# Designs tried in a protein design run: peptides against a protein of PDB entry 3EFO. Part 2

Target 1, 262 residues: chain A of PDB entry 3EFO
Amino acid sequence: SQLADLYKSCETDALINFFAKSAFKAVLHQPLKVIREILVNQTAHMLACYRKNCASPSAASQLILPDSMKVLPVYMNCLLKNCVLLSRPEISTDERAYQRQLVMTMGVADSQLFFYPQLLPIHTLDVKSTMLPAAVRCSESRLSEEGIFLLANGLHMFLWLGVSSPPELIQGIFNVPSFAHINTDMTLLPEVGNPYSQQLRMIMGIIQQKRPYSMKLTIVKQREQPEMVFRQFLVEDKGLYGGSSYVDFLCCVHKEICQLLN

## One batch from the design tools (peptide; made by RFdiffusion4, then SolubleMPNN)

Design b1_p20_2_s2
Fold by OpenDDE base, seed 3:
Parts: C-alpha cells; sequence; structure tokens
Structure b1_p20_2_s2 (fold): chain B 262 residues (1-262), chain A 20 residues (1-20)
C-alpha cells in the first residue's frame, strides 16, 4: 500500500496541516527547539492516551497507532525536518520565510504533498500504459543507480538519474548518448518525440495539474553536487544537521510513549 | 477506536537496514 493512499484515507492529513500551521505561526514567538519539542510531546501524548485506553494487548516492543493515525509519525517527522522548523545552512533565510508563508496558506492536500513528496520510478514506465507508476517511499534505499526517478512536492520537481541509467532511456529523454552528456542546467526536457519522452511529459503534466504553483524542473545526476539538494527531499532518511530518519523518529516516539505510560 | 496498527520496531529497523 502506498503511503499517499493511506494518508488520504485517514485524519492525518488534517492533523498535519493543523500542526504545521500552528508550528509555523509559533516560529514568530518561540524558539525552534521548543516548537519541535512541543510537536513531539503532543504526538507522544496523543498516542500514549490511545494506548492507555486500548483494550487490546500489545507487546512493549510494538508501537501502537490508531488506524486513523497510522501515518501520523512519518508526516510529523517530515514537518519536524522542514527547513522552517529545522534550520539548515544550505537554505537561505528568504527561502525559509517563503516556505513558511506558503504553508500557512496551504490546504490539506497541498500540505500533504509538500511534506511528503511523490517519488516515481519512471524508468519502469510502460509506454503502452496511461497509468502513473506507483510511488515509492522517499528514501535513498528505494533509489537505484540504474534508475531514473521523478520527485515532486508541489513546489519543486526533480528528475534524478542514476549513474548507471540505461543509455536507451537517456537517449529517449534527452536525446544524448550517455549520462555524461546530460546537461543539468536545463529546466525543460527536450521534445524528443518518442513514446517514452511523451509519456514522461504526460506524467509531469499530470503532476503539475491542479497544483497551485508551477514546479520548476531540476535535473539531478547521481553523485554530483546538486544531488545533495535532491536528497533533502528524501524525507524518510536521516537528514543532515540533526534531522531524524523515520525509523529514528518512530523509536523516539515509542520511547516517549513508554515513558508516559510507566 | 477499535482498529489499530501495531508496528514492530525491531522488525522495521532491520528491514530498513537491509535496504541500505
Amino acid sequence: as target 1 above (262 residues)
Amino acid sequence: STSYVAIDMEELEKKLEEEK
């Protein structure tokens, strides 16, 4: 099951939107560290309360989540790792301010995509199908050196290319013979005209559709400097400068819940 | 709520490590 599907089927989307706006408002009056602590505490307390009142037995090693909040932790972690709440040196003050203002006006659907991007394995595209490829989890572990991935969060769009991306796909997308020939300064894909190129463009169009902001395309080669920016959108991974992985966050929440229930 | 999800933390950690 895709995380996006789970998100849409539960109350987490509304909660994250609320928490995000509340936290981003609080940034003006409270230290970031305090805000982050409050968010973690609120999460833990909500889940602890549920566990305390749950009639079903569970092992101490298990994290118990209400079905309606089963994806709350992953999105909460994304919120906590956002540059507005977790300052990163590579992000300018202006960019943080911009993102803060954007989120303050976002609806539930927009905020969900913003905090947890879509990551699509476009190297697996069936040119005969009109179906979008299934999104994968936003983690480096889901990437492949042989793969090509499209990432979008409603504001940014990235086309990530593995160092061993198939030459035929590179040719199909960029009309160049090899990975080395790809120009990463491009913000638009060339109109090659083959079925694969057309399908990719279609997918990009679908992603852009119904989004309030135009997403600029950034082409990223694996192991090049710009990839570092791309990796910041792999929200389930451990971030630089104190950002927790999803697993680490779950452990943290679980520990706090256990402490509350002792 | 009568419905819940139980996450085995050890299993999850193991799985993610294997995927790295």
Scores: peptide ipSAE 0.286, ipTM 0.809, DockQ to the pose 0.530
Fold by OpenDDE base, seed 4:
Structure b1_p20_2_s2 (fold): chain B 262 residues (1-262), chain A 20 residues (1-20)
Amino acid sequence: as target 1 above (262 residues)
Amino acid sequence: STSYVAIDMEELEKKLEEEK
């Protein structure tokens, strides 16, 4: 049920890597608008071909995705919403250039994580279990004010704390009595030494393993200004700069498919 | 036969409208 698990079983990982690199190369000689249109068209075309030639008859109101491309739309949308493909004054040229270069050198696994971050509900950790928490969809709808979430995309790591996150967990992680006492300026978790702290550190270590870049940790409190940065990584939501939500993108793709099949 | 997922777009569109 986890998107990551589904993605690993699909061809989408290789495809998105290819599309990303192709698009990011194209930005040097083609308008961004054209590049985005091409990506959408390619997505729709692939899915239209499948529906026309491979899928069983279905209602026109349904979007049919083969298992191999089940998560293609969500990742494609993430690509489309990447700063490299967005011409916004709020995004510096340096940042776009930096991310472009990074992606151009990324392997399939790296790009997978980059475009769709891991979002882990840390508040659900069982210190008596060695199992990692199941990742949730990267959407605000999956967050809770009572929760603590770890987000990682291979470049950045965020620990997001809800305003009503459990004090006992806060104590366990930060060794402070309350949410208000958490210092968001720190980039390292204190070594508290309790089982919960150790488990969290272990998880963070696992996430960091075999990643080409050391991820800086940012502590984020809900409803504080830095949360805006964190929300940019909730890739299924509507983008900060006008990018489509996953649902919006699905609708767009569906419409285009229907047009192609008419 | 090839397995596939069918997404009810009407339902999604409805949800989208409700969130606006």
Scores: peptide ipSAE 0.274, ipTM 0.812, DockQ to the pose 0.651
Fold by OpenDDE base, seed 1:
Structure b1_p20_2_s2 (fold): chain B 262 residues (1-262), chain A 20 residues (1-20)
Amino acid sequence: as target 1 above (262 residues)
Amino acid sequence: STSYVAIDMEELEKKLEEEK
C-alpha cells in the first residue's frame, strides 16, 4: 500500500521510538507540560533547520517537510496524545503505567504500529488476491457507512461495520442475515468457510504474526456506544481527552517554525 | 535531502474554517 510504503521508507519509525522512550523516561522526574513542550520544540526545530538550510525557496505559507520526515508530525502528534503524556483524571494511573512500560520495551516496528494503527478497508477485499488491502489514514473521514474496516495497533484489533455495510459481506463474515443480527459480544469470528471469511481470517493472521501480544478482537457497530472506544484509535482526529487533530498540530508546528525563522 | 513535501497551510486552514 502507498501508506505502508511511505512509513517504511522514512526514518520516522526510528525517531518516534527514540522520542517516545525518551519522553516516557522523562515523565518520572519532569512535568508533563515540559515534556510536551520539548517534543513540540524538537519537531519544530528540526523542520525549521531543514527549511533554512536544505529546502528550496518556497512561500512562507507552506509547511515544508523533508521526504525522510514527511510523516514525523503525524507520529509526533500521536505520541503527544498518548495517555502517558496526558494528565487527565479520566485516565487511571495504572493505565498510564501500563502503557509506559509497554512502550519502553517496544522495538521500532512495534512502536510504529502502536502509535499509528493500521486501518484496512475490508469491504474492498479481492478474494482472488493474496495481497492485503491498502491501509487508509486513521480518521473518521476515511470511513464509510457502507464499509467494513479492520483496525489494529499491535495490542487491540477492531472490526468496524458501517450501518449500511453490505448484507452479503455480513453473511460472509458472521453467517447472519443482517447488520442487526451481528453479536458484538463475540471476540472471535466464526469459521464460516467461504472465500471471503477465509481471506479475512488470513489477513487477521498476517497482522498478528510476529507481534509480541495476542490482539483481542472487538466487533464494533457504527452508531453504537462501543464505537466511541474504536474512535479513540482514529489518531488523526481530535482526541477525546483534549488531544489535537493532525491538522491542528500541523498548524501549531508551522506557526512555531515561522517564529523560529523570523 | 532534495526531495520534500510542501503543504499549503493557507488552504488547510481554510478547510478547517469551513468544517467548523
Scores: peptide ipSAE 0.282, ipTM 0.809, DockQ to the pose 0.615
Fold by OpenDDE base, seed 5:
Structure b1_p20_2_s2 (fold): chain B 262 residues (1-262), chain A 20 residues (1-20)
Amino acid sequence: as target 1 above (262 residues)
Amino acid sequence: STSYVAIDMEELEKKLEEEK
């Protein structure tokens, strides 16, 4: 996807892998609060150093990111919002341990996808094209009630359906007459055999290809309970169990940079 | 020096609110 290509073009993917593993190792020896502070400070210091020494003069109201680190803040925020670094009673010890172990063994490409999922607008598919649709930003603001979206992070795959998703697409994917008839307990799409269904399967296959883990498919209807789980993967939004939105994080980082430079 | 991207924080916040 275009978005994935953008991230790969930056050195940020290697940096986030390093920061993630370093932080996840540190949880064994340091309080979570300290670890989070270190990560934020490192981000701010790196950007402050660039602004001070490398960037042209700019307005104080602007956040200046070097091109090579233009996606560093979004990844860093995703890392900070990971359950391993959150101190919430709602998160089980087992879940923390599981995700910690996963990330500790991930390569750069795997961790990139893990921290920032692909979100694809499936409702815009051209059945005559073999190209993947362009990924959109992982935020609720990019969803639509009339849309169908596929989300994948290398471990999980979600097919999200808006309450007003096109009946013809529902028929094409699930072979049922309406949104209400979709069974969300299924983990596999039916083999309907029409061009749209085939195209969707192809896309899912491409996403699964070269991934070390088999991604389980979850069908999600908008406004149903499972959507809450899905929304946790909209990483640019505010987290359910803590963590800032991407915008809020940028404000935080910007404030810290200003403090360092003033 | 390397190229950079400048983000207008006020504009970013406005865009987010408009998209909601």
Scores: peptide ipSAE 0.274, ipTM 0.805, DockQ to the pose 0.520

Design b1_p20_2_s3
Fold by OpenDDE base, seed 4:
Structure b1_p20_2_s3 (fold): chain B 262 residues (1-262), chain A 20 residues (1-20)
Amino acid sequence: as target 1 above (262 residues)
Amino acid sequence: SSSYVAIDMDELERERKLRE
């Protein structure tokens, strides 16, 4: 059907960019609660329409997503969790204004990365390969105490180190003997010069060159206070300031779809 | 027809509860 073809051609990254800019524009004229509701409703309506008109019959307990929109919910949740759309006093007006302005000028690719960061398992690097490691889902469940992860969202870059991260990698990256010796106040990696260090730097460079803004590097140790900032970028988890986990959001969307189709 | 992804919400809910 023509409708099916439309959904097939739908680009989630373009949609999320549109929704983000629309929502962030609306912030000036509408209550945040209303804006959030509209976004959820839009998501549910699109998916309900697909299920009704395009999808094969399936159990009511299933959430059906067009292949082209399979990541729409996760990005939508990320949008909803953005500080601009959260009415928490812990978030300063200045921060909201800043991020609002940033997103309003972002292209499709920029906004995609901004809302859903890349999380790369650096501890799995093969120094013989020039390929970037495969990104993992942005959730604490994907982290490992034995791992080292690089997170980037186009504006910020974090190097997260597990409490049990390999000493040899720590030595390779920081030229210090142990986790405890890592200085988290540094914003640049030392020039150690070994293959692993060079590869990491290369990866960081590749990530940076694709973005219009210079990303400041923050080194984060697991279980230290600054990790809380890092955790805010694990967008699939429950947000500190009231944002839903991805799972919770899926449940919410599914419920609304069911209501629409009743 | 267009391809789609089906998520079993019952299973998802079970998994969520197990993590709590």
Scores: peptide ipSAE 0.405, ipTM 0.879, DockQ to the pose 0.865
Fold by OpenDDE base, seed 3:
Structure b1_p20_2_s3 (fold): chain B 262 residues (1-262), chain A 20 residues (1-20)
Amino acid sequence: as target 1 above (262 residues)
Amino acid sequence: SSSYVAIDMDELERERKLRE
């Protein structure tokens, strides 16, 4: 059907870019609550339409996503959880304005990375490999106290270290004997010169490559105060300022879809 | 009919309840 073809042609990254810019434009004229409701409604309607007209019969307990839009919900939730669309006093007007302006000028690739960061398990690096480590989902559940992770969203870069990070890796990256000795005030990694350090630097370089903005590196130790900032980029988790987890959002969308189809 | 992904919402709801 023509409708099926439409869904096949849908690119989630392009849709998110469109929705983001539309929503951020609407912020100037409409209440945030209304904007959020519209976004959720649009998401539910699109998926309900697909289920009704394109999908094979399935159980009501299943959320059916066309393959081309399988990641639409997670990105939509990220959009909804962005500071521009959150009405919280803890978020400064300057920060909202800044991020709004940034997104309004972003291309499809930039906005995709911005809303859903790349989270890389650095502790699993193979120094002999030319390939980047596979990204993990942006959730605390994917972190480990023994791990070291690099997070980047095109604007910020974080190196997160678990409290039980391997001393040999700490030595390799920072040239210090232990976790406690790491200076989190540094914005640059030391040039230690060993293969692991070189590999990490290479990865960071690749991530920075072809990005319109220079990403400042922030070193984050687990359980220290700056970790709270880092955790806000774990977009699949429940937000500090009331944003839903990805799971919660899926439940919400599914509920609305069911209501539309009943 | 195009290919699609099916998510078991019962499972997700169970997970959600466990987090509360």
Scores: peptide ipSAE 0.419, ipTM 0.888, DockQ to the pose 0.918
Fold by OpenDDE base, seed 1:
Structure b1_p20_2_s3 (fold): chain B 262 residues (1-262), chain A 20 residues (1-20)
Amino acid sequence: as target 1 above (262 residues)
Amino acid sequence: SSSYVAIDMDELERERKLRE
């Protein structure tokens, strides 16, 4: 898919890793507000420079992103929304320290997945295909009540089920007759043995491969309490603790670029 | 790079308003 190709061609992975580690180091000696401002300013300055010196003439109402940085804003927003850079009392010091340490030791590939999870439409699986389904954008708008989605960020794995998930898929995955019968306390999928179950397990295995940490599986039913935790990983949406949506961030960045150039 | 992506911010803002 176009989306899959977009992220595969991303050249900002190293850059976001650098920014993340730099910012997470800076939290030790600079206020969080200052760090966030620096990150936004750096983003705006880079894009403003491109607009001024490299981009073809375009309308002022357009945000111009070079191909090499087309996903920079979304990753930057994810970084800004990380608990390490948020000053919220709801976030424990231990959690901040943990997340900080994790990222400080992450390679480029690890940080990429960490900041922007893979969200896979499992309900679209072709049991005859060996290819992974194309990832979708990490937003609630991309979910479907009829769908089943697998989300992974290198540390956590979620299997999200819509309230109207196909009973045949539920039977195939969980060996139960309906959505209501799914036990969300399970951390492992049953070995049902049908092609669909096997393929799902294979996909999960592939995702787990070459990851430094074993991802715990959480089964999430739509409209149940655990879904709130899952939604925190829909990084393009508004954050639980006041982080901006991707759309809001783009507007912010564009405004700053305009200010720099005008 | 000579290749770029252009995002229509007016359209994006309209979409944002529709989501609110």
Scores: peptide ipSAE 0.400, ipTM 0.883, DockQ to the pose 0.625
Fold by OpenDDE base, seed 5:
Structure b1_p20_2_s3 (fold): chain B 262 residues (1-262), chain A 20 residues (1-20)
Amino acid sequence: as target 1 above (262 residues)
Amino acid sequence: SSSYVAIDMDELERERKLRE
């Protein structure tokens, strides 16, 4: 059917870009609460329609997502958690205005990366491989105290170090003997010259490539104060300012779908 | 019909409770 074909042809990256710009435009003339409700409603209705008209019969306890839109909920949740759509006093008007303007000018690829960052486990790097490490889900549950992770969203770049990160890697990256010796005020990695350092720099270069903005590097030590900022980019977790986790959002969407179909 | 992914919400709920 034409409807089935529509869902097959839908691309989440294009949809999230559209929803983001539409929502951010609406901020100028609609209450934030209404905008958020509309976004959730649109998500639920879209998925409910698919379930009703395109999907095979399934148990009510299952959330059915077409393959082309399987990541729609996670991106939608990220959008809902963006500071532009949050009415919190902790968020300055300037910050909200700034991010609004940024997103309004973003293309599909840029907005995709912006809403869901790349999180790379660089502690697993094979110096003999030219491939980028596989990205992990943006959640604290995917971090390890023994690991080193690089996060990038097109605007910011973070190098996160676990408290028990390998001294050998620390030496390789920073040319210091231990975690305690790392200077987090640095915005550039030293040129140590070993294969691991070179590979990391290469990866960072690849990530920066073709991005419209120069990403400033922030070095983050686990359990230090700057980690709080880093954690805000773990978008699948519960937000600092009241945003839901991805799991919570899925439950919410599923409930609404069930209500629509009952 | 198009291919789809099915998420078991009961399982997801159980996981959520374990994380709390």
Scores: peptide ipSAE 0.412, ipTM 0.883, DockQ to the pose 0.904

## One batch from the design tools (peptide; made by RFdiffusion4, then SolubleMPNN)

Design b1_p28_2_s1
Fold by OpenDDE base, seed 4:
Formats: sequence, C-alpha cells, structure tokens
Structure b1_p28_2_s1 (fold): chain B 262 residues (1-262), chain A 28 residues (1-28)
Amino acid sequence: as target 1 above (262 residues)
Amino acid sequence: TSYVAIDMSLPREEIEEQVDKIIDEYLA
C-alpha cells in the first residue's frame, strides 16, 4: 500500500530532525511541558497508524515498530530529555539558547549524532584493523571501570577513562604511567607515536570528518567532578529532572497507542 | 512490510533484553 511505502521511506534520522526543529521552534511560544506532550502524542499517533493500517495483526501487548522506525523511540526519548526541552539547573539559559540555535541549523546527520552521541569502546581497539569499533548504547551501564570510551555528539568529544583503565593503554595514549597522572586539563592528546595512539587519533579524525564544527576534546576521569558533565551525554540514562528511562518511555508510548486503537 | 515487535506484557528485565537486541543490532 501507499501508506506502507511511506513508512518504509520514513527514516528515523529525518523524523528526529523534523521533530527537533519543530519542537525547538515551539519553545518560543509554548510551555516545555506542552511541547513534550505533543511530541509523545505525535509519536504515538504515527505508530498507531502503522499498527492499524500496515502491520499484521498482533496482540495488544505488542509494541510494533516499522523497521525504519525501530529506534525512533530511542531518539525521541533523547530529544525529550534534551536541555532545551527539559531544562536542567546546571545548564545555563545561554547554553540552552545556543543549543537551540545550533539544532535549528543542523542537517539530518548532524541532529542524529547530536541527540544520540557515538560512544565507542576505545579499549577494544584492534590496531591491525581500520574499522571503527562498534558503538555502544549511551548509558552508564555500558561503561566499565576497566574501559576507555570515546564519546562524540558533533559538538563535543570526550575521552572517558575508567578508574581501572589498563596502565598500558594509559601509557600508550598519554605517555604517563598511571591513571592518577593523567592531566584532564589538556584538550589535545600527545603525539606518542605508538600504534595504539595512532589508531585512536585516526578514529578521532574519522569522527571529526565531515562535521561542521570542530569538536573540542575533554578528557574525563571516572569518579572525578567533571564526569558529571560527561554523564549528561549518556542520553539513555534516566534523567534527574523529569526525564524517563527508555523502557519507561516505551511503556508510555505503548499505553498511548493502546488508547488510540482501543 | 518489515517490523519489529516488543512484548510489553513481559517483566521489565525481559523488555530490556528485547530492546537491547534491537538497539545493539542497530549500533553494530
């Protein structure tokens, strides 16, 4: 059907770009709570329509997502928890205004990366491979004390180090003997010149390629105060200021879909 | 049409497992 074809062509990245810009424009004339409710409602309506008109019959307990939108709820939840739509005390008014302005000018690829950062397990790098490691979910649960992770959202780049990061990797990246010796005030990695360092720099370069803004590097040690800033980019985690976990959001969306169809 | 289904009647842990499979596959 024509409708089925429409859903096949409706990619999540394009939808998030549209919803983000629409919502961020609405911030100027509507309460944030109302905007968030509208976004959830629109999401539910889209999915309800698909279930009704395109999907095979299934039990009401099933949340049906077209393949093109299989991760739409993830991105939508991240959008809903963004500081522009869900204000956080630690985020200044100027910063929120700045982010709003940036998103309004973002292309599809930019907004996708912005709302769901790329989080890469750097400690698993194969220096013999030119492939990037598979990204992990942006959640604290996917971090490990023994791991080193690179996070990028198109505007910021973070190198997060677990308290038990391998000393050999620390030496390879920073040319220091231990975690305690890492200087988190630096914004550039030293040119150590070993294969691991070179591979990491290559990865960082790839991530930076074709991005409209140069991402400043922030080095973050686990359990230090600056880690709190880093955690704000773990977008799948439950927020402290009204944001829901992804599962909670799915339940909310599913409930609304059921209300629309039953 | 291709779609994925998440059984929302299951315990939270099992829902999370379903979600994990979907998202991890997407990110791979």
Scores: peptide ipSAE 0.666, ipTM 0.956, DockQ to the pose 0.884
Fold by OpenDDE base, seed 2:
Structure b1_p28_2_s1 (fold): chain B 262 residues (1-262), chain A 28 residues (1-28)
Amino acid sequence: as target 1 above (262 residues)
Amino acid sequence: TSYVAIDMSLPREEIEEQVDKIIDEYLA
């Protein structure tokens, strides 16, 4: 059907770009609470329409997501928790304004990465492989004290190190004996020259490629102060300022869909 | 058209598992 084709063409990356820009534009004229409600309503309406007109009959307890939108709720939840729409006291007014303006100019690929960063388990790198490691969920639950992770959202890049990260990797990346010796004030990795270092640099280069802005690298040690900033980019985690977990958000959307269809 | 279904009547842990599967497949 025509409607089915429409939903097939509505990719999540394009949708989130549209919703983000519309919401961020509305910030100037509407209360944040209203904007967030509208976004949830729009999501529910889209999914309700699909369920009604495109999907096979299913139990009311089932949340039905078109393939093209199977992760739309994830991105939508991240959008709802963004500091522009959900004000956080640690974020300045200037920063919120800056982010708003940036998003208004972002293309589809840029906004996708911005709202859901790449989080790469660097400690799992295979120096023999030319492929990037698979990204993991942007959640603290996916971090490991024994791990090293690279996070990038198109604007910022973080290298997060667990307190128990392997000394051999630390040596390979930083040319220092241990975690304690890592200088977090540096914004560039040293040219160590070993295969692991080269591969990491390659990965960073790939991530930086085609991005409109040069991402500053921040080295983050677990349990040190800068980790708090890093954790703000773990977009799937429940925030302290009214943000919902993804499951909670799904429940909310599902309930609204049911209300629309009943 | 193809779609994904999440059973929202299940315990939270099982919902999480369904979600994890979807997102992990997306990120792979």
Scores: peptide ipSAE 0.673, ipTM 0.957, DockQ to the pose 0.890
Fold by OpenDDE base, seed 5:
Parts: C-alpha cells; structure tokens; sequence
Structure b1_p28_2_s1 (fold): chain B 262 residues (1-262), chain A 28 residues (1-28)
C-alpha cells in the first residue's frame, strides 16, 4: 500500500532529527511538559496508523513496530530525557541553550549519534581485526568493572575504565602498571605503539572521522567524580529527574496506541 | 511489510529480553 511504502521510507534517524529540531524550537514558546506530551502523542499516532493500515492483524497486547522504526522508541525516549526537554539541576541554562542551538544545526547522522551515543567495549578488541567492536546499549547495565569502554556522541568522547579493568590493557593503553596510575587529566592517549594501542587509536580516528566537531577525549575512572558526567551520556538509563526507563516508555506508548485504536 | 512485535502482556523481564534482542541486533 501507499502507506506501507511511506513507512518504509521513514527512517528513524530522519525522524529523530525532525522531532528533535521541532521540539527544541518549541522550547522557546511552549512548556516543556507540553512538548514532551506532543512527542509521545506523535510517536503513538505514527505507530497506531501503521498498525491500523499496514500491519497484519495482531493481538492488542502486542506492540507493532515497522522495521524502519524498530528502534524509534529508543531514540524518542532518549530525546525526551535530554537536558533540553527534561531540566536537570546540575545542567546550567547556558549549557541547555548551547545544546539546543547545536542540535538545531545538526544533520541526520549528527543528531542520531548525539541522542544515542556509540558505546564500544574496547576491552574486547581483537587486535587481529580492523573492524569496530559491536556497540552496546548506552546503559550502566552494560558496563562492567572489568571493562574499558569508549563512548562518543559527536561532541564528546569518553574512555571509561572499570575499577577492575585488566592491568595488561591499562599497560597497553597508558603504559602504566595499574588503574591507580592512570592520569585522568590527560586528554590524549600516549603513543605506546603496541598493537592494542594502535587499534584503539585507529578506532578513535574512525569515530572522529566525518564528524563536524573535534571530540575532546576525557578519561574517566569508575567511582571517581568525573564519572558522574559520563553517566549522563548513558541515555537509556532512567536517571534521577523524571525520565522513564525504556520499558516504561514502551508501556506508555503501547497504552496510548491502544487508546487510539480501541 | 516486515515489522517487529513485542508482546506487552508478558512479565517485565520477558519484555526486557525482547527489547534487548531487538536493540542488540540493531547495534551489531
């Protein structure tokens, strides 16, 4: 059907770009609560329309997502929890204004990465492969005390180290004997020269490639103060300021879809 | 058209498992 074709052409990245810019523009003249409600409503309406007109009959208890939008709710929930739409006391008005302005100028690829950062388990790197490791979900639940993770959102890059990260990897990356010896004030990795270090640097280079802004590297040790900033980029986490977990958001969306169709 | 279905009547843990599968596959 014509509608089916429309949904096939409607990719999540484009939708998020549109919704983000629309919402961030609306911040200037509408209450945040209203903006968030509109976003949820729009999401529900789009999915309800698909279910009604494009999907085969299914039980009302099922949430149906077209392939092109299979992760749309994830991104939408992240958008809703962004500091521009969900105020956080620790984020200044100036910072929120800055982020808002940045997003207004972002392309599709930029906004996608911004609202859902790439989180890579670099402790699993295969030095024999030039392929990027598979990204993990941006949640604390996917971190491990034994792991080392690289996070990038197009503006910031973080190297997060678990308290129990392997000494051999620490040596390989930083040329120091232990976690305690890592200097978090550094914004550049040392030129260690071993295969693991080279691979990591290559990955960082790939991530930085074709991004409009140079991402400054921040080294973060687990359980140290700067980790709090890092955790703000774990966008799937509920947070402390009224954001919903993804499952909660899905339930909300599903409920609204049911109300629209039943 | 191809779509993904999540059974929302299931316990939360099972919903999470379905979600995890979808997102992990997307990220892979």
Amino acid sequence: as target 1 above (262 residues)
Amino acid sequence: TSYVAIDMSLPREEIEEQVDKIIDEYLA
Scores: peptide ipSAE 0.674, ipTM 0.957, DockQ to the pose 0.877
Fold by OpenDDE base, seed 3:
Structure b1_p28_2_s1 (fold): chain B 262 residues (1-262), chain A 28 residues (1-28)
Amino acid sequence: as target 1 above (262 residues)
Amino acid sequence: TSYVAIDMSLPREEIEEQVDKIIDEYLA
């Protein structure tokens, strides 16, 4: 059917770009609460329509997601928790305005990465492999005190170090003997020259490729004050200011769908 | 016209597992 074809063509990255720009434009003339409600309603209506017209009959307790939209709710939840739509005291008005303007000019690939950063466990790197490590969920729950993670959202790049990160990796990356010796004021990794350092630099280069902005590197130590800034980019984590977990969001969407169809 | 179905009647932990599989597959 024509409708079924439409859903097949509706990719999550394109949808989130559209919804983000629409919402961020609306910020100028509508209350944030209303904008968030509209986004949830639009999501529910779209999924309800699919369930009604495109999916096979199933129990009402089932949440049905088209394959092309199987992670749309993830991105939508991240959008809803973005500081532009969910104001945070630690984010200045100027910063919020800046982010809004940036998103309004972002392409599909840019907005996708912006709303859901790439978080890479670089402590698992195989120096003999040319492949990037698989990204993990953008949540503190996926971090480890023994790990080292690289986060990038197209605008910022962070290297997060666990308090118990391996000294050998620290030596390999920073050429210092321990976690305590790492200087977090640096914005560039030293040219250590070992295979691990080279691999990390290569990965950083790949991430930077085809991005419209140069991402400045920020070194972050776990449990230090600057880590709070880093945590703002863990978009799946429940916020302190009204953001929901993904499961909570799914429940909300499912409830709305049921209301629409029953 | 393929789709994913998440059973929302299951305990939260099981819902999370289903979600995890979907997202992990996406990120792989």
Scores: peptide ipSAE 0.673, ipTM 0.956, DockQ to the pose 0.895

